Peptides against a protein of PDB entry 5B16. Designs and how they scored, part 106

Target 1, 136 residues: chain A of PDB entry 5B16
Amino acid sequence: TPSRINHNERLEFLGDAVVEFLTSVHLYYLFPSLEEGGLATYRTAIVQNQHLAMLAKKLELDRFMLYAHGPDLCRESDLRHAMANCFEALIGAVYLEGSLEEAKQLFGRLLFNDPDLREVWLNYPLHPLQLQEPNT
Target 2, 136 residues: chain A of PDB entry 5B16 as posed
Amino acid sequence: TPSRINHNERLEFLGDAVVEFLTSVHLYYLFPSLEEGGLATYRTAIVQNQHLAMLAKKLELDRFMLYAHGPDLCRESDLRHAMANCFQALIGAVYLEGSLEEAKQLFGRLLFNDPDLREVWLNYPLHPLQLQEPNT

## One batch from the design tools (peptide; made by RFdiffusion4, then SolubleMPNN)

Design b2_p25_5_s3 (from b2_p25_5, 14 letters changed)
Fold by OpenDDE base, seed 5:
Structure b2_p25_5_s3 (fold): chain B 136 residues (1-136), chain A 25 residues (1-25)
Amino acid sequence: as target 1 above (136 residues)
Amino acid sequence: SEAERQARLAEIEALLEELARQAQE
């Protein structure tokens, strides 16, 4: 229904911002010596439709998408795009109904299958120079 | 240890580089 679509699009809007923010923050702290261009490159890589679709697949959103929109998603690129949007909507919903922390945990869990890498991503120590920046 | 952390950071970066490569396709 149009109402459901509207709600989903709004959640997607919110989720897009949350994913972007979380990605930015973690990259900023993990790579304190990386220049803005490098940070932006990695952020783009993380939030690209192809990658978000892969994360969505871990949640079996592909089955949902095919169930709801199968005929319209015959192309792989269309499916990836739809799954990425759906993933953003999901993150938006988690943030909206839960918290940024919950969104962070979910996102981090999906980003890395390796728990050691996940731990580093989620629980980064602050760099001494970063501690000198009060508003970051 | 710090050495382990650095190794893991390197792994993360390698994964990100791979993702970046895919984005450029």
Scores: peptide ipSAE 0.635, ipTM 0.936, DockQ to the pose 0.876
Fold by OpenDDE base, seed 1:
Structure b2_p25_5_s3 (fold): chain B 136 residues (1-136), chain A 25 residues (1-25)
Amino acid sequence: as target 1 above (136 residues)
Amino acid sequence: SEAERQARLAEIEALLEELARQAQE
């Protein structure tokens, strides 16, 4: 039986991929005229530890982290990294136990506090040029 | 409307630009 730590690390691994995938897909569809470099820049910005830690705070993971690992997190950067990892594990768990759609919805709800922006992020129409591509 | 959607997209992009700036710091 894998340890809880091992299980969490595995979930983090999965969640990292899910977060990156979701981010990539949404950016691709939302910004059809944006070059790859711009897409990559925005993706990096969204999935950076600092940002994911910010999202984690919305779920009060900071309270959990301080309670469980306070003595081990003596630097702010350590806390951010741990929170980002925990967030990834959470997304991984949602994907694993639920679905990609559920992960998408959760991630989108956290990304934008503004419901109008959230709606655009979550519900994008396919661009006419994208409809012409076989793999879109 | 499409105009409103484009406005929202612009807002999203502005937020992303800010995040990108923070990543570079």
Scores: peptide ipSAE 0.639, ipTM 0.937, DockQ to the pose 0.890
Fold by OpenDDE base, seed 2:
Structure b2_p25_5_s3 (fold): chain B 136 residues (1-136), chain A 25 residues (1-25)
Amino acid sequence: as target 1 above (136 residues)
Amino acid sequence: SEAERQARLAEIEALLEELARQAQE
């Protein structure tokens, strides 16, 4: 239905911002000596459609997309783009209906399969130069 | 330990570098 489509597009809009924000914050704290260009490079890498689609696949969104929209997603690139958008909408929904913390936890769990790396990503200590800086 | 943390950070960065490489393709 048009209303559902509009809702998903709005959620995608929100989720895009949430994914960007979470990625930015974690990179900022994890790499306190990395210049802006390096931070931006890593952020772009994390939020690129190909990567987000891979994260979406971990949630089996590919099966959902093919079931619901198969005829319109014959090209791999189209499917990848759609999956990335769907992933953003999902994150947006988690943020909207839950919290930023819940979105952070979900995103972190998907980013790293290794729980030790995940723990570092999610539970970083504040660098002395980052004291009193806003964090999530 | 701090040493373990630094090792894990290095691994994270290596993964990010690989993703960045893929983004350039």
Scores: peptide ipSAE 0.641, ipTM 0.937, DockQ to the pose 0.893
Fold by OpenDDE base, seed 3:
Structure b2_p25_5_s3 (fold): chain B 136 residues (1-136), chain A 25 residues (1-25)
Amino acid sequence: as target 1 above (136 residues)
Amino acid sequence: SEAERQARLAEIEALLEELARQAQE
């Protein structure tokens, strides 16, 4: 329905911002000597549709998308874009209904299959203002 | 250890560089 589509688009909008913020903060702390251009390059790499779609596959969102929207997805690029959008909507929902910390943990868990790399990523602190926000 | 941390950071950066390459395609 149009109302469902509108709701998902709003969640996607929110999730896009959350993913970008978390990515930016962690890159900032991980690479303290990297210039802005390098940080921006890595951020773009992480949040690009191809990568987010790959993360979405770990949650089996590809199966969901084909089930729910198969007739609308006639190309691989269309599926990738839809999966990336769905992933952003999911992160937005986790943030909205849970907390930034929960979104951080989910995103970090999916970013790296190697738990040692995941640990390094997740152990860098968020901004103090975000740390002060209670769970919702 | 710090040495281990630096090694892991290098691995992360290598992965990010690969992702960045893919973004340019």
Scores: peptide ipSAE 0.635, ipTM 0.936, DockQ to the pose 0.748; fails the geometry check

Design b2_p25_6_s3
Fold by OpenDDE base, seed 2:
Structure b2_p25_6_s3 (fold): chain B 136 residues (1-136), chain A 25 residues (1-25)
Amino acid sequence: as target 1 above (136 residues)
Amino acid sequence: MDQVLEDLKAKLKELYKKRKEEEKK
């Protein structure tokens, strides 16, 4: 229905921001000596449609998308874009209905299959110099 | 972009190792 489509698009909008924010925050704290360009490069790689689509596959969103929208997603690029959007909508929904922490945990768990990497990603200490910087 | 992600994972792995070493002290 048009209402459901509109709702999903709004969730995508929110989810996009949440994914971007979480990625930015984690990168910022994990790499205090990395310049903005480097941070942006990592962020771009994490939040690009191709990568988000890969994460979406872990949730079997591809099966859902093909079932629901198969005729419109014959092209791989279209499927990736749709899966990325669906992933964003999911994160948006988790944030909206749950919390930023829940979104963070879900996103972090999906980002890395290696539990060691998950631990580092999700549990980062504050850098001493970062304590002296203003918060936005 | 795949290489970028691999670089990220490598850096995170290094951080993990360093953290574990510090925890032993």
Scores: peptide ipSAE 0.623, ipTM 0.919, DockQ to the pose 0.911
Fold by OpenDDE base, seed 5:
Structure b2_p25_6_s3 (fold): chain B 136 residues (1-136), chain A 25 residues (1-25)
Amino acid sequence: as target 1 above (136 residues)
Amino acid sequence: MDQVLEDLKAKLKELYKKRKEEEKK
Protein backbone atom coordinates (compact mmCIF):
# COMPACT_ATOMS: atom_id res chain seq x y z
CA THR B 1 0.00 0.00 0.00
CA PRO B 2 1.47 3.32 -1.02
CA SER B 3 2.07 5.98 1.56
CA ARG B 4 -0.27 8.91 1.87
CA ILE B 5 2.35 11.13 0.36
CA ASN B 6 2.84 8.79 -2.53
CA HIS B 7 -0.89 8.57 -2.99
CA ASN B 8 -1.18 12.32 -3.11
CA GLU B 9 1.55 12.52 -5.70
CA ARG B 10 -0.29 9.96 -7.74
CA LEU B 11 -3.44 12.01 -7.47
CA GLU B 12 -1.53 15.05 -8.64
CA PHE B 13 -0.36 13.08 -11.62
CA LEU B 14 -3.90 12.11 -12.46
CA GLY B 15 -5.31 15.52 -11.76
CA ASP B 16 -2.77 17.20 -13.95
CA ALA B 17 -3.92 15.09 -16.84
CA VAL B 18 -7.59 15.71 -16.10
CA VAL B 19 -7.16 19.45 -15.88
CA GLU B 20 -5.16 19.47 -19.07
CA PHE B 21 -7.70 17.30 -20.84
CA LEU B 22 -10.76 19.21 -19.75
CA THR B 23 -9.18 22.50 -20.64
CA SER B 24 -8.19 21.23 -24.04
CA VAL B 25 -11.59 19.80 -24.83
CA HIS B 26 -13.48 22.91 -23.85
CA LEU B 27 -11.18 25.22 -25.75
CA TYR B 28 -11.34 22.99 -28.78
CA TYR B 29 -15.12 23.13 -28.97
CA LEU B 30 -15.51 26.73 -27.91
CA PHE B 31 -13.13 28.05 -30.52
CA PRO B 32 -13.41 25.93 -33.65
CA SER B 33 -11.58 28.47 -35.78
CA LEU B 34 -8.74 29.15 -33.39
CA GLU B 35 -5.39 27.78 -34.47
CA GLU B 36 -3.42 25.37 -32.35
CA GLY B 37 -1.12 28.06 -31.11
CA GLY B 38 -3.98 30.09 -29.78
CA LEU B 39 -5.55 27.08 -28.14
CA ALA B 40 -2.26 26.21 -26.53
CA THR B 41 -1.82 29.74 -25.28
CA TYR B 42 -5.18 29.72 -23.57
CA ARG B 43 -4.56 26.28 -22.15
CA THR B 44 -1.21 27.31 -20.75
CA ALA B 45 -2.76 30.31 -19.10
CA ILE B 46 -5.48 28.22 -17.54
CA VAL B 47 -3.34 25.39 -16.24
CA GLN B 48 -0.25 27.28 -15.14
CA ASN B 49 0.63 27.05 -11.48
CA GLN B 50 -0.19 30.65 -10.76
CA HIS B 51 -3.71 30.28 -12.06
CA LEU B 52 -4.35 26.93 -10.46
CA ALA B 53 -3.13 28.39 -7.21
CA MET B 54 -5.70 31.12 -7.55
CA LEU B 55 -8.36 28.50 -8.05
CA ALA B 56 -7.04 26.66 -5.04
CA LYS B 57 -7.42 29.78 -3.00
CA LYS B 58 -11.13 29.74 -3.73
CA LEU B 59 -11.20 26.44 -1.90
CA GLU B 60 -9.20 27.90 0.96
CA LEU B 61 -6.31 25.61 0.23
CA ASP B 62 -3.96 28.43 1.08
CA ARG B 63 -5.06 28.30 4.67
CA PHE B 64 -4.67 24.58 4.68
CA MET B 65 -1.23 24.73 3.17
CA LEU B 66 0.00 27.30 5.61
CA TYR B 67 -1.36 25.25 8.45
CA ALA B 68 0.06 21.97 7.28
CA HIS B 69 3.23 23.07 5.54
CA GLY B 70 3.90 26.57 6.72
CA PRO B 71 7.50 26.05 7.71
CA ASP B 72 8.30 24.67 4.29
CA LEU B 73 6.48 27.35 2.34
CA CYS B 74 8.35 30.50 3.17
CA ARG B 75 8.43 31.70 -0.40
CA GLU B 76 5.32 32.83 -2.20
CA SER B 77 6.37 30.92 -5.26
CA ASP B 78 6.68 27.76 -3.23
CA LEU B 79 3.22 28.27 -1.84
CA ARG B 80 1.76 28.80 -5.30
CA HIS B 81 3.40 25.68 -6.59
CA ALA B 82 2.21 23.65 -3.64
CA MET B 83 -1.30 25.00 -3.96
CA ALA B 84 -1.37 24.19 -7.64
CA ASN B 85 -0.27 20.65 -6.92
CA CYS B 86 -2.84 20.33 -4.21
CA PHE B 87 -5.50 21.57 -6.57
CA GLU B 88 -4.48 18.99 -9.13
CA ALA B 89 -4.64 16.30 -6.50
CA LEU B 90 -8.13 17.42 -5.61
CA ILE B 91 -9.30 17.29 -9.19
CA GLY B 92 -7.67 13.92 -9.52
CA ALA B 93 -9.52 12.69 -6.48
CA VAL B 94 -12.83 14.02 -7.75
CA TYR B 95 -12.30 12.24 -11.02
CA LEU B 96 -11.17 9.06 -9.35
CA GLU B 97 -13.91 8.84 -6.78
CA GLY B 98 -16.58 10.50 -8.86
CA SER B 99 -16.47 11.06 -12.57
CA LEU B 100 -15.01 13.17 -15.29
CA GLU B 101 -18.28 15.06 -15.37
CA GLU B 102 -17.98 15.93 -11.73
CA ALA B 103 -14.43 17.07 -12.24
CA LYS B 104 -15.56 19.15 -15.19
CA GLN B 105 -18.30 20.79 -13.19
CA LEU B 106 -16.07 21.60 -10.27
CA PHE B 107 -13.31 22.92 -12.45
CA GLY B 108 -15.68 24.99 -14.53
CA ARG B 109 -17.34 26.49 -11.51
CA LEU B 110 -14.01 27.57 -10.14
CA LEU B 111 -12.66 28.89 -13.41
CA PHE B 112 -15.14 31.71 -13.71
CA ASN B 113 -16.87 33.83 -11.15
CA ASP B 114 -19.08 35.27 -13.85
CA PRO B 115 -22.06 32.96 -14.26
CA ASP B 116 -22.39 33.87 -17.90
CA LEU B 117 -18.88 32.78 -18.66
CA ARG B 118 -19.39 29.68 -16.60
CA GLU B 119 -22.44 28.78 -18.61
CA VAL B 120 -20.64 29.19 -21.89
CA TRP B 121 -17.68 27.22 -20.69
CA LEU B 122 -19.71 24.31 -19.38
CA ASN B 123 -22.32 24.31 -22.13
CA TYR B 124 -20.41 24.88 -25.31
CA PRO B 125 -22.18 24.57 -28.64
CA LEU B 126 -20.91 22.24 -31.30
CA HIS B 127 -19.76 23.80 -34.51
CA PRO B 128 -21.06 22.16 -37.67
CA LEU B 129 -17.56 21.12 -38.58
CA GLN B 130 -17.20 19.40 -35.23
CA LEU B 131 -20.25 17.21 -35.57
CA GLN B 132 -18.15 14.36 -36.84
CA GLU B 133 -15.75 14.54 -33.94
CA PRO B 134 -16.06 12.18 -31.01
CA ASN B 135 -18.13 13.40 -28.14
CA THR B 136 -15.81 14.05 -25.27
CA MET A 1 -1.43 35.28 -17.55
CA ASP A 2 -3.85 38.02 -16.75
CA GLN A 3 -3.94 39.40 -20.24
CA VAL A 4 -4.45 36.02 -21.85
CA LEU A 5 -7.15 35.05 -19.40
CA GLU A 6 -8.87 38.36 -19.83
CA ASP A 7 -8.84 37.88 -23.56
CA LEU A 8 -10.36 34.46 -23.10
CA LYS A 9 -13.05 35.81 -20.84
CA ALA A 10 -13.86 38.53 -23.33
CA LYS A 11 -14.29 35.99 -26.08
CA LEU A 12 -16.47 33.83 -23.90
CA LYS A 13 -18.60 36.82 -23.08
CA GLU A 14 -19.09 37.47 -26.74
CA LEU A 15 -20.16 33.90 -27.24
CA TYR A 16 -22.63 34.26 -24.44
CA LYS A 17 -24.16 37.35 -25.98
CA LYS A 18 -24.47 35.68 -29.33
CA ARG A 19 -26.16 32.70 -27.76
CA LYS A 20 -28.67 34.88 -25.99
CA GLU A 21 -29.43 36.77 -29.15
CA GLU A 22 -30.09 33.55 -30.96
CA GLU A 23 -32.40 32.38 -28.22
CA LYS A 24 -34.51 35.46 -28.66
CA LYS A 25 -35.08 34.73 -32.34
Scores: peptide ipSAE 0.620, ipTM 0.918, DockQ to the pose 0.904
Fold by OpenDDE base, seed 4:
Structure b2_p25_6_s3 (fold): chain B 136 residues (1-136), chain A 25 residues (1-25)
Amino acid sequence: as target 1 above (136 residues)
Amino acid sequence: MDQVLEDLKAKLKELYKKRKEEEKK
């Protein structure tokens, strides 16, 4: 339905911001000596459609997308793009219905299969200078 | 970009190791 489509697009919009924000915050705290260019490079790699699509695949969104929109997703690139959008919508929904923390946890769990990396990503120590901006 | 992600993961692993070493002190 048009209403459902619009809702999903709105959730995608929100989710895009949440993913971008979470990624930025974590990178900022984890790498206090990394220049903006480096931070941006990592962020781009994390939030790019191809990567988000891979995360979406962990949730079997590919099967969902093919079921719901198969005729329009004949090309792999189209599927990846759709999966990425769907993933963003999911994160947006988690944030909207739950919390930023829940979105953070979900995103972190999907980002890394290695539990050690998850721990570092989700539980980062604050740099002394960053303690001045704990809410950033 | 894939290499960028691998680089990131490597750096995170290093951070993890450093944390564990510090915890032992």
Scores: peptide ipSAE 0.625, ipTM 0.919, DockQ to the pose 0.908
Fold by OpenDDE base, seed 1:
Structure b2_p25_6_s3 (fold): chain B 136 residues (1-136), chain A 25 residues (1-25)
Amino acid sequence: as target 1 above (136 residues)
Amino acid sequence: MDQVLEDLKAKLKELYKKRKEEEKK
């Protein structure tokens, strides 16, 4: 339905920002000596449609997409793009209905299968303002 | 993409090792 499509697109918009923000913050603190170009390169690799589609597959969103839109997603590129958008919408929904922390945790768990990498990714220094005003 | 992501993972793994070694001190 048009209403559902609009809602999903809005969630996608929000989720895109959340994914990019989380990625940026983590990279910034994890690699304090890395220049902007390097940070941007990693961010691009993480947030590009192809990668987000792979993350979406871990949630079996491909099955969902084929169920809902199978006839329209015959090409691999179309499916990948749709899965990436759906993933962003999901993250947007998690942030909206839950919290940024919940979105961060979910995203981190999906980014890395290795629990050691998850720990490093999720455990980064907080900005002093976040420590001083955790409830604001 | 694959090479960049693998490089990232490798760097994170090294950070993990360094962190764990520092915690032992």
Scores: peptide ipSAE 0.626, ipTM 0.920, DockQ to the pose 0.871

Design b2_p25_7_s1 (from b2_p25_7, 10 letters changed)
Fold by OpenDDE base, seed 2:
Structure b2_p25_7_s1 (fold): chain B 136 residues (1-136), chain A 25 residues (1-25)
Amino acid sequence: as target 1 above (136 residues)
Amino acid sequence: MPSSLSEEERKERLAKIKELLEKLA
């Protein structure tokens, strides 16, 4: 069986895809008139290591990393990268053991501290074509 | 499920989201 480290790397792999997917989908619907380049720019901003590390800090993963691997993470950049990877692994685990919906909710909660913005992110405004059909 | 917010409210909040995203970019 894979080592614990290998398992975390696998979860990271999965989580990376989940984070990318959720970000892409929500941006797509939130900004129906935004060109691909703009969507890609926003996605990059959201999923970049620096930002994911900030999200990880909200979950106090920094304390975990320093506690478990402090001596090995002497550089700030190394810590950020490790935190981002850990965050992805966590999202991957949530998806794996729970559901995409749970991952979506967790990610959305962390993305926006403002509940009003969070609501719009999670429950994006309907596209004009969607207004013509019932939607829940 | 879509939000029950008005289009105006959604637009305002979306603008704020955009602002935050621009700061991240």
Scores: peptide ipSAE 0.564, ipTM 0.882, DockQ to the pose 0.787; fails the geometry check
Fold by OpenDDE base, seed 1:
Order: structure tokens, then C-alpha cells, then sequence
Structure b2_p25_7_s1 (fold): chain B 136 residues (1-136), chain A 25 residues (1-25)
């Protein structure tokens, strides 16, 4: 229904912001000596449609897309874009109905298959430089 | 927060994260 479409698009809008925010915050704390350009590069890499689509595949959203939109998604790029949008909507919904923490946990869980890396990403322990220079 | 994680281990993990991010970029 049109109302569902609008709702989903609104969730995408919200989710996009949440993904951007979480990514930015984690990168900022994980890499205290990395310049803005490097931070921006990594952020772009993480939030690009291709990568978000990969994360979406971990949730089997590709199967969902084939089921719901198979005839409309003839190109791989179209599917990727749709999956990325769907992922954003999902994150938006998790934030809206749950919390930022829940969105953070879900996003982090999907970002890294390696639990050791995931743990560092999610907790981003204070770097010695941050302890020494908390405002940097 | 992992209380048992040493600075060296943290550095190693961060290096791996950076490597993965570089691959995505």
C-alpha cells in the first residue's frame, strides 16, 4: 500500500542517518590518530550500497527480495540497491522500536564475522591517547 | 569492555579491522 511505501521510505531515511552516525562514532574512537580524510574513506566504504547489501544478505534479505520483488529486480545493481535500502529501513526500525544500542549491536554483529574484531568494534576501548587527551 | 584485552592485542585487532576496511575501500 502507498502508506506502507511511505513508512518504509521514512524508515530508510532514519536508518541511513543511524548507520552513518554509528559508523562515524565508532571510527572516531577506534582510530584517534586517523585524519578526517581517512575516517571519511572508511565510513564511505562501510555504508556504501554494495557493502550494506552484503550485510543484508547475512539476514537473507535477498531471499525476501526475490519473493517480494523478483520480477522487478532484473539487474544485480537494482537488487543491491533495494537490499541496501531495506537494510537501512531495518536499522531504522530497530532504532525506532528498540534503541540506538540495539541498532549498534545488530550493526556491529553483521559488520564483523570475527568475534574478536566485533568485540573491539562494539566496545572501542579508550585508546591511551584518548585517556591522556580525552578531548581529542 | 574486555578487561583482559591487552594493548598489544588491541593493536593487533585494530590492525586487522583496518585491513578489512582497506579492502572495502
Amino acid sequence: as target 1 above (136 residues)
Amino acid sequence: MPSSLSEEERKERLAKIKELLEKLA
Scores: peptide ipSAE 0.568, ipTM 0.878, DockQ to the pose 0.685
Fold by OpenDDE base, seed 4:
Structure b2_p25_7_s1 (fold): chain B 136 residues (1-136), chain A 25 residues (1-25)
Amino acid sequence: as target 1 above (136 residues)
Amino acid sequence: MPSSLSEEERKERLAKIKELLEKLA
């Protein structure tokens, strides 16, 4: 059995993939006319440490991190990185223990404070050319 | 899309999403 540290790293690994996947899929469907470069730019913006840390803060992970690692996280960049990793691990855990749908819902809820925008993000329309790939 | 959402509303919301994403980028 791996240590707690190893377990968190593994969850982070999984969560990173889940976040990447969900982001990619939603962007793909939401912006059917956007070129790959634009999609990639938006994806990077969403999954970058700074943004994930912001999402983590909504879950009060900053309080957790400061409590557990305060002296080692004096720099904002260090805290941001740690929070992002922790967020990924959390998403990984949600996926692992729950489902992709649950991870999707949680992620979407955090991405947008505006429920109207959240609804569009979560319930994206399937483009006619994308109907052949409904599971993505 | 949800039945309660018109095409126009969807477009407006999508535009707002894009704006937010552009701010992050």
Scores: peptide ipSAE 0.565, ipTM 0.878, DockQ to the pose 0.732
Fold by OpenDDE base, seed 5:
Structure b2_p25_7_s1 (fold): chain B 136 residues (1-136), chain A 25 residues (1-25)
Amino acid sequence: as target 1 above (136 residues)
Amino acid sequence: MPSSLSEEERKERLAKIKELLEKLA
């Protein structure tokens, strides 16, 4: 339906920003000594279509995409792109209907299969200049 | 959220995270 398409595009727009923001914030705190170029490299790696598609696959969005668009997504690259967009829309929806925290948690759970690494990502260390502030 | 991890444990995990990110890059 046209209305659903428009809604998904809007959610994708929002989700793109949320994913970018969350990634940026966490990288910033995780690597306080890393220069902007390095941070940007890691961010690009995380938010690139190929990676987001992998995250989407963990949620079985590939099955959804094939069900909804099958013949149009016969190419692997087309499927990846569509899955990445769908993932962004999902994150956008979680943020919109829930909270940034919920989006953060979902994103973090998908980023790392290892719970120990996930914990560090989600509960990043404070920058030395922020030691006077509580860790939240 | 506060972390109960020691600095040493955090450093080890951060190193692993960095490794994974480098693989993606």
Scores: peptide ipSAE 0.554, ipTM 0.877, DockQ to the pose 0.814

Design b2_p25_7_s3 (from b2_p25_7, 10 letters changed)
Fold by OpenDDE base, seed 1:
Structure b2_p25_7_s3 (fold): chain B 136 residues (1-136), chain A 25 residues (1-25)
Amino acid sequence: as target 1 above (136 residues)
Amino acid sequence: APSSLSPEELEQQRAKILALLDQLA
């Protein structure tokens, strides 16, 4: 329905901002010696449709998309784009209904399969009252 | 950063993360 489409587009808009914000903040704090150009490059790499689609696949959104929109997705690029949008909408919904922390946790869990790397990522940024490590 | 990690270990983890991100870039 038009109402659902508009709602999903709004959620996508919100989710896009949340994903980009979380990515930016974590990169900034995790890599204090990385220059702006590097930060921007890695942010782009993380939030690009191809990567978000891979994250979406971990949530089985591909199955959902094919079930719900299969006839409309004739190209692989269309599927990736749709999955990325759906992923953004999901993150937006998690933020909206839950919290930024919940969105952060979900996003971080999907970003890294390695639990040690995930733990490092999710611990940034540090709380202002937390003691920072010398190399952080 | 995780309190259980030394600065050296943390740097190693940073390097691994960057390596993964380099694959995406």
Scores: peptide ipSAE 0.586, ipTM 0.889, DockQ to the pose 0.631
Fold by OpenDDE base, seed 5:
Formats: structure tokens, sequence, C-alpha cells
Structure b2_p25_7_s3 (fold): chain B 136 residues (1-136), chain A 25 residues (1-25)
């Protein structure tokens, strides 16, 4: 039977895909004149561990990590890596237990502190198939 | 895009988003 660690790693795997997918879709539609290289660059920037760790900090996952691992994560790089992985697992869990829409909303809410930018990101048109099944 | 935004307003928001993303890249 899978351990809690195995389950978390599986959620991380799923969350990584969800984050990358959502990022790709929103960049694609929001910036229709941006070439593939630019899309890829910005996607990488958004989904990189350092950035995901920043998003995780907004959810106070750093407090959780320090509680769970204590001195083992006192090194900034170790904490950042763990937070990024935890964030992916969280998104994976939100998608699994909730929906893609809920994952999108959470991710978008964290991406931008400015509500006007958040509004544009979250409500920019997605592919019709996604609109038809937002709870997928 | 949100229906309340004009094309010009949308472009302004795009620019701001890109500026933020450039900081990450």
Amino acid sequence: as target 1 above (136 residues)
Amino acid sequence: APSSLSPEELEQQRAKILALLDQLA
C-alpha cells in the first residue's frame, strides 16, 4: 500500500502537470501575438521552483514546512525546494478533490496580488472544451 | 477577457502582466 510520502509524490506529479497546463493555456490566450519561444520562457518562469515557492509562501506553507521538518529545512534552498513540491502537491490535491476550475482559481489568485491583473488572467477566454467542462 | 474592459484597457493589463513575468524570467 502506498505511504503518505508516496501519495504526496503522486499528488506532486499531478499538480506539476496541472500548473504547467494552466500556465500554458492562459499564456497562449492572453498573449496571442507572443511567439512560442516567449510562451515557453514565461511558462518556465511561472512554474520554476523559486516562483512556486513564493506562491507557497502566500499560503504560509513555509510555516508548515518548518513545523514538519524543523532544522532540516533551515537552509533557504532546501526550504524553497520543499515548498515548491508542496505547492505542486496542493494544486494536485485541489484538482483531484475539487476541479480544474478550482485549481485555476487558486493558482490565479496567487499569481497576482493586483486584483485587476488577476481578473484579466482568470477570466481571459479559455478553449471552448474547457469552458464546457470547467469541473473536469 | 473581461467584458468590461476595452481593447485599450486590456492591452494595458497585458503589458503590466508581461512586466511582472519579465521579472520572473
Scores: peptide ipSAE 0.586, ipTM 0.894, DockQ to the pose 0.610
Fold by OpenDDE base, seed 4:
Structure b2_p25_7_s3 (fold): chain B 136 residues (1-136), chain A 25 residues (1-25)
Amino acid sequence: as target 1 above (136 residues)
Amino acid sequence: APSSLSPEELEQQRAKILALLDQLA
């Protein structure tokens, strides 16, 4: 079996794709008149390490990272990058063990503190591009 | 689009979301 590190890296890989996909789909449907450049720019803004790290702080992953890996993450940039990776791994795990819907709900809940904006974001359709979930 | 919102309300929400995203970009 792979090491825990390798497992987390694999989950990060999966989570990165899930975050990218969800962001892309919601931007695409929510902003039908937005040009490709805008879509790409906003996607980048949402999925960039700095933003994902901010989302991770809402889950107190910063406290976890400092507790578990403080000596290795003495610089803020290193912590931010690690938090973003950990967040992606978490989303990957939620997708893997749960569903795309659960990942969508978690991600949307963290993206917007305003419940009205969150509801608008979450209620745009994903079913046309829905992926088949693995059987367990 | 959410059916509970009018087209005008939805446009307002879209604008607010874009404003937030602009701050990230």
Scores: peptide ipSAE 0.588, ipTM 0.892, DockQ to the pose 0.555
Fold by OpenDDE base, seed 2:
Structure b2_p25_7_s3 (fold): chain B 136 residues (1-136), chain A 25 residues (1-25)
Amino acid sequence: as target 1 above (136 residues)
Amino acid sequence: APSSLSPEELEQQRAKILALLDQLA
């Protein structure tokens, strides 16, 4: 049985892929006329540590981080990085223990405070020239 | 529901999302 630390790092690895995948898919479907460069730019913006840390803060992961690792997170950049990693691990865990759909819903709820924008993001229209993907 | 939105309404929502994403980029 792997250590809890090792397990968390593995979850982070998985969550990183899930977050990037979900972001990619939703951008692709929602913006069918957006060129690859734009898609990549917005994906980067969404999955960057600074943004993921903001999403993590909505879940009060900062309180958890400071409680568990406060002395080692004295710099803002260190805390941001740790929060982003923790967020990825959380998404990984939700995917692993639940489903991609559950990860999608959680991620979407955090991405947009506006419920109308959230619904559009989560329930984007399928473009006629796009290939439908399950659980996305 | 998003599926019930008119093309114009959907475009408005897309624009708002892009505006938010531009703030992150």
Scores: peptide ipSAE 0.584, ipTM 0.890, DockQ to the pose 0.609

Design b2_p25_7_s4 (from b2_p25_7, 11 letters changed)
Fold by OpenDDE base, seed 4:
Structure b2_p25_7_s4 (fold): chain B 136 residues (1-136), chain A 25 residues (1-25)
Amino acid sequence: as target 1 above (136 residues)
Amino acid sequence: MPSPLSEEERQERLQKILELLDQLA
């Protein structure tokens, strides 16, 4: 069993992939007329540290970060990076312990405050392989 | 799959999503 730190890093690794994958899939299906450059730009915008940190704030991870790592955080950028990493680890954990669907739901809920936009984002059919992800 | 929303309404919402994404980019 890896150390707590190593485990979190592994979860972050997984979560990073999940977030990027979900983002890619939704952008791809929801916007069939977007060129690759646009898709890539919007994906980057969604998964960038600053944005993920904003999503993390919705889960009050900022308070957690300051409590747990305050002495190690000297700049706002450091906090943002830490929050983004923590967010990714959380998504990774949700995927690992739950499912891709659960990760999708959580991520989508945080992406949009407007429920109407959230509905459109979340309720577009995903690839069958994603629907078949087991709860692990 | 058909959407429970009208296509027009769905497109309006999608456009709003793009606008929000533009703000992030």
Scores: peptide ipSAE 0.617, ipTM 0.904, DockQ to the pose 0.582
Fold by OpenDDE base, seed 2:
Structure b2_p25_7_s4 (fold): chain B 136 residues (1-136), chain A 25 residues (1-25)
Amino acid sequence: as target 1 above (136 residues)
Amino acid sequence: MPSPLSEEERQERLQKILELLDQLA
């Protein structure tokens, strides 16, 4: 069996893919007039460590990191990177233990504090088979 | 459950999303 660290790294790997996928799909469907360059730019903006760290902070992962690894995270950049990785691992775990839908909901809730924007983000079709589903 | 959105309202919200994303970029 893998070590705890290896397991977290594996979850991070999975979570990274999930975050990238969700971001890509939502941007693609929500903004059909955006060129690839714009899509890529916004995806990068959403999934960059600094932003993911902000999302992690909403889950109070910063408190967890400081509690568990405070002495090891003396640099702000290191903390952001660690928080982003931890966030990805969390999303990976949510996907693995729950579902893509649960990961989508969690990610969407964190992306937008404004419920009106969240609604639009979350309720747009994410898959061709879901295009016929009613939206709220 | 919220009421259905008009297309205009949806576009307004989408524009706001883009504005937020612009701030991140």
Scores: peptide ipSAE 0.617, ipTM 0.904, DockQ to the pose 0.576
Fold by OpenDDE base, seed 5:
Structure b2_p25_7_s4 (fold): chain B 136 residues (1-136), chain A 25 residues (1-25)
Amino acid sequence: as target 1 above (136 residues)
Amino acid sequence: MPSPLSEEERQERLQKILELLDQLA
């Protein structure tokens, strides 16, 4: 329905910002020696459609997308784009209905299959007032 | 509960993260 489409696009808009923010904050604090260009490069890598689609696949959104939108997704690139958008909308919804922390946890769980890496990635507060100086 | 990570251990894991990110880039 049009209302659902608009709502989903709004959630996608929000989720895009959340994903961007979370990625930026974690990269910034985890890698204090990285220059801006490096930070930007890695951020782009993390939030690109191809990668977000991979994360979406871990949530089996691919099956959902093919079921719900299969006829509209004739190309693999179209599917990736749709999955990335859906993933952003999901993160947006988690943030909206839950919290930034919950979005952080979900995103982090998906980013790394290795729990040891996940632990390090997630080991920073994201609230602006709780942010600490980067580890140096 | 896992014991707190040493700085060395943390750096090792961070390096692994960078390696994974390099693969994405």
Scores: peptide ipSAE 0.614, ipTM 0.904, DockQ to the pose 0.515
Fold by OpenDDE base, seed 1:
Structure b2_p25_7_s4 (fold): chain B 136 residues (1-136), chain A 25 residues (1-25)
Amino acid sequence: as target 1 above (136 residues)
Amino acid sequence: MPSPLSEEERQERLQKILELLDQLA
């Protein structure tokens, strides 16, 4: 059985892919006239550690991180990086144990505080075939 | 079921999203 740290790293890996995929798909559909460079720029902005850390704060992951690793996170940059990783692991876990739809909903709720913007962001299918995911 | 957004409303919201994304970039 892998260590908890190893397990979290694997979840981070998965979560990173999920976050990038969701971001890419929504940007692609929302802005059909936006060039690739713009799409890439906005994707980077959304998935960068600094932004993911801000999303993590909305889930109070900062308190969790300080509780678990306080002495090792004395620098703000270290805390942000750790929070971003933790956020990725969380998204990975939601996808793994739940579904892509659940991950999409959670991510969308955190991306925008404005419910009107959430509605527009979330109002696109993430798979062209729109097939239900296999039972896990 | 909520009424579908008008194209004008949708474009307005899309513009706001872009503005927020510009702040992140």
Scores: peptide ipSAE 0.608, ipTM 0.902, DockQ to the pose 0.504; fails the geometry check

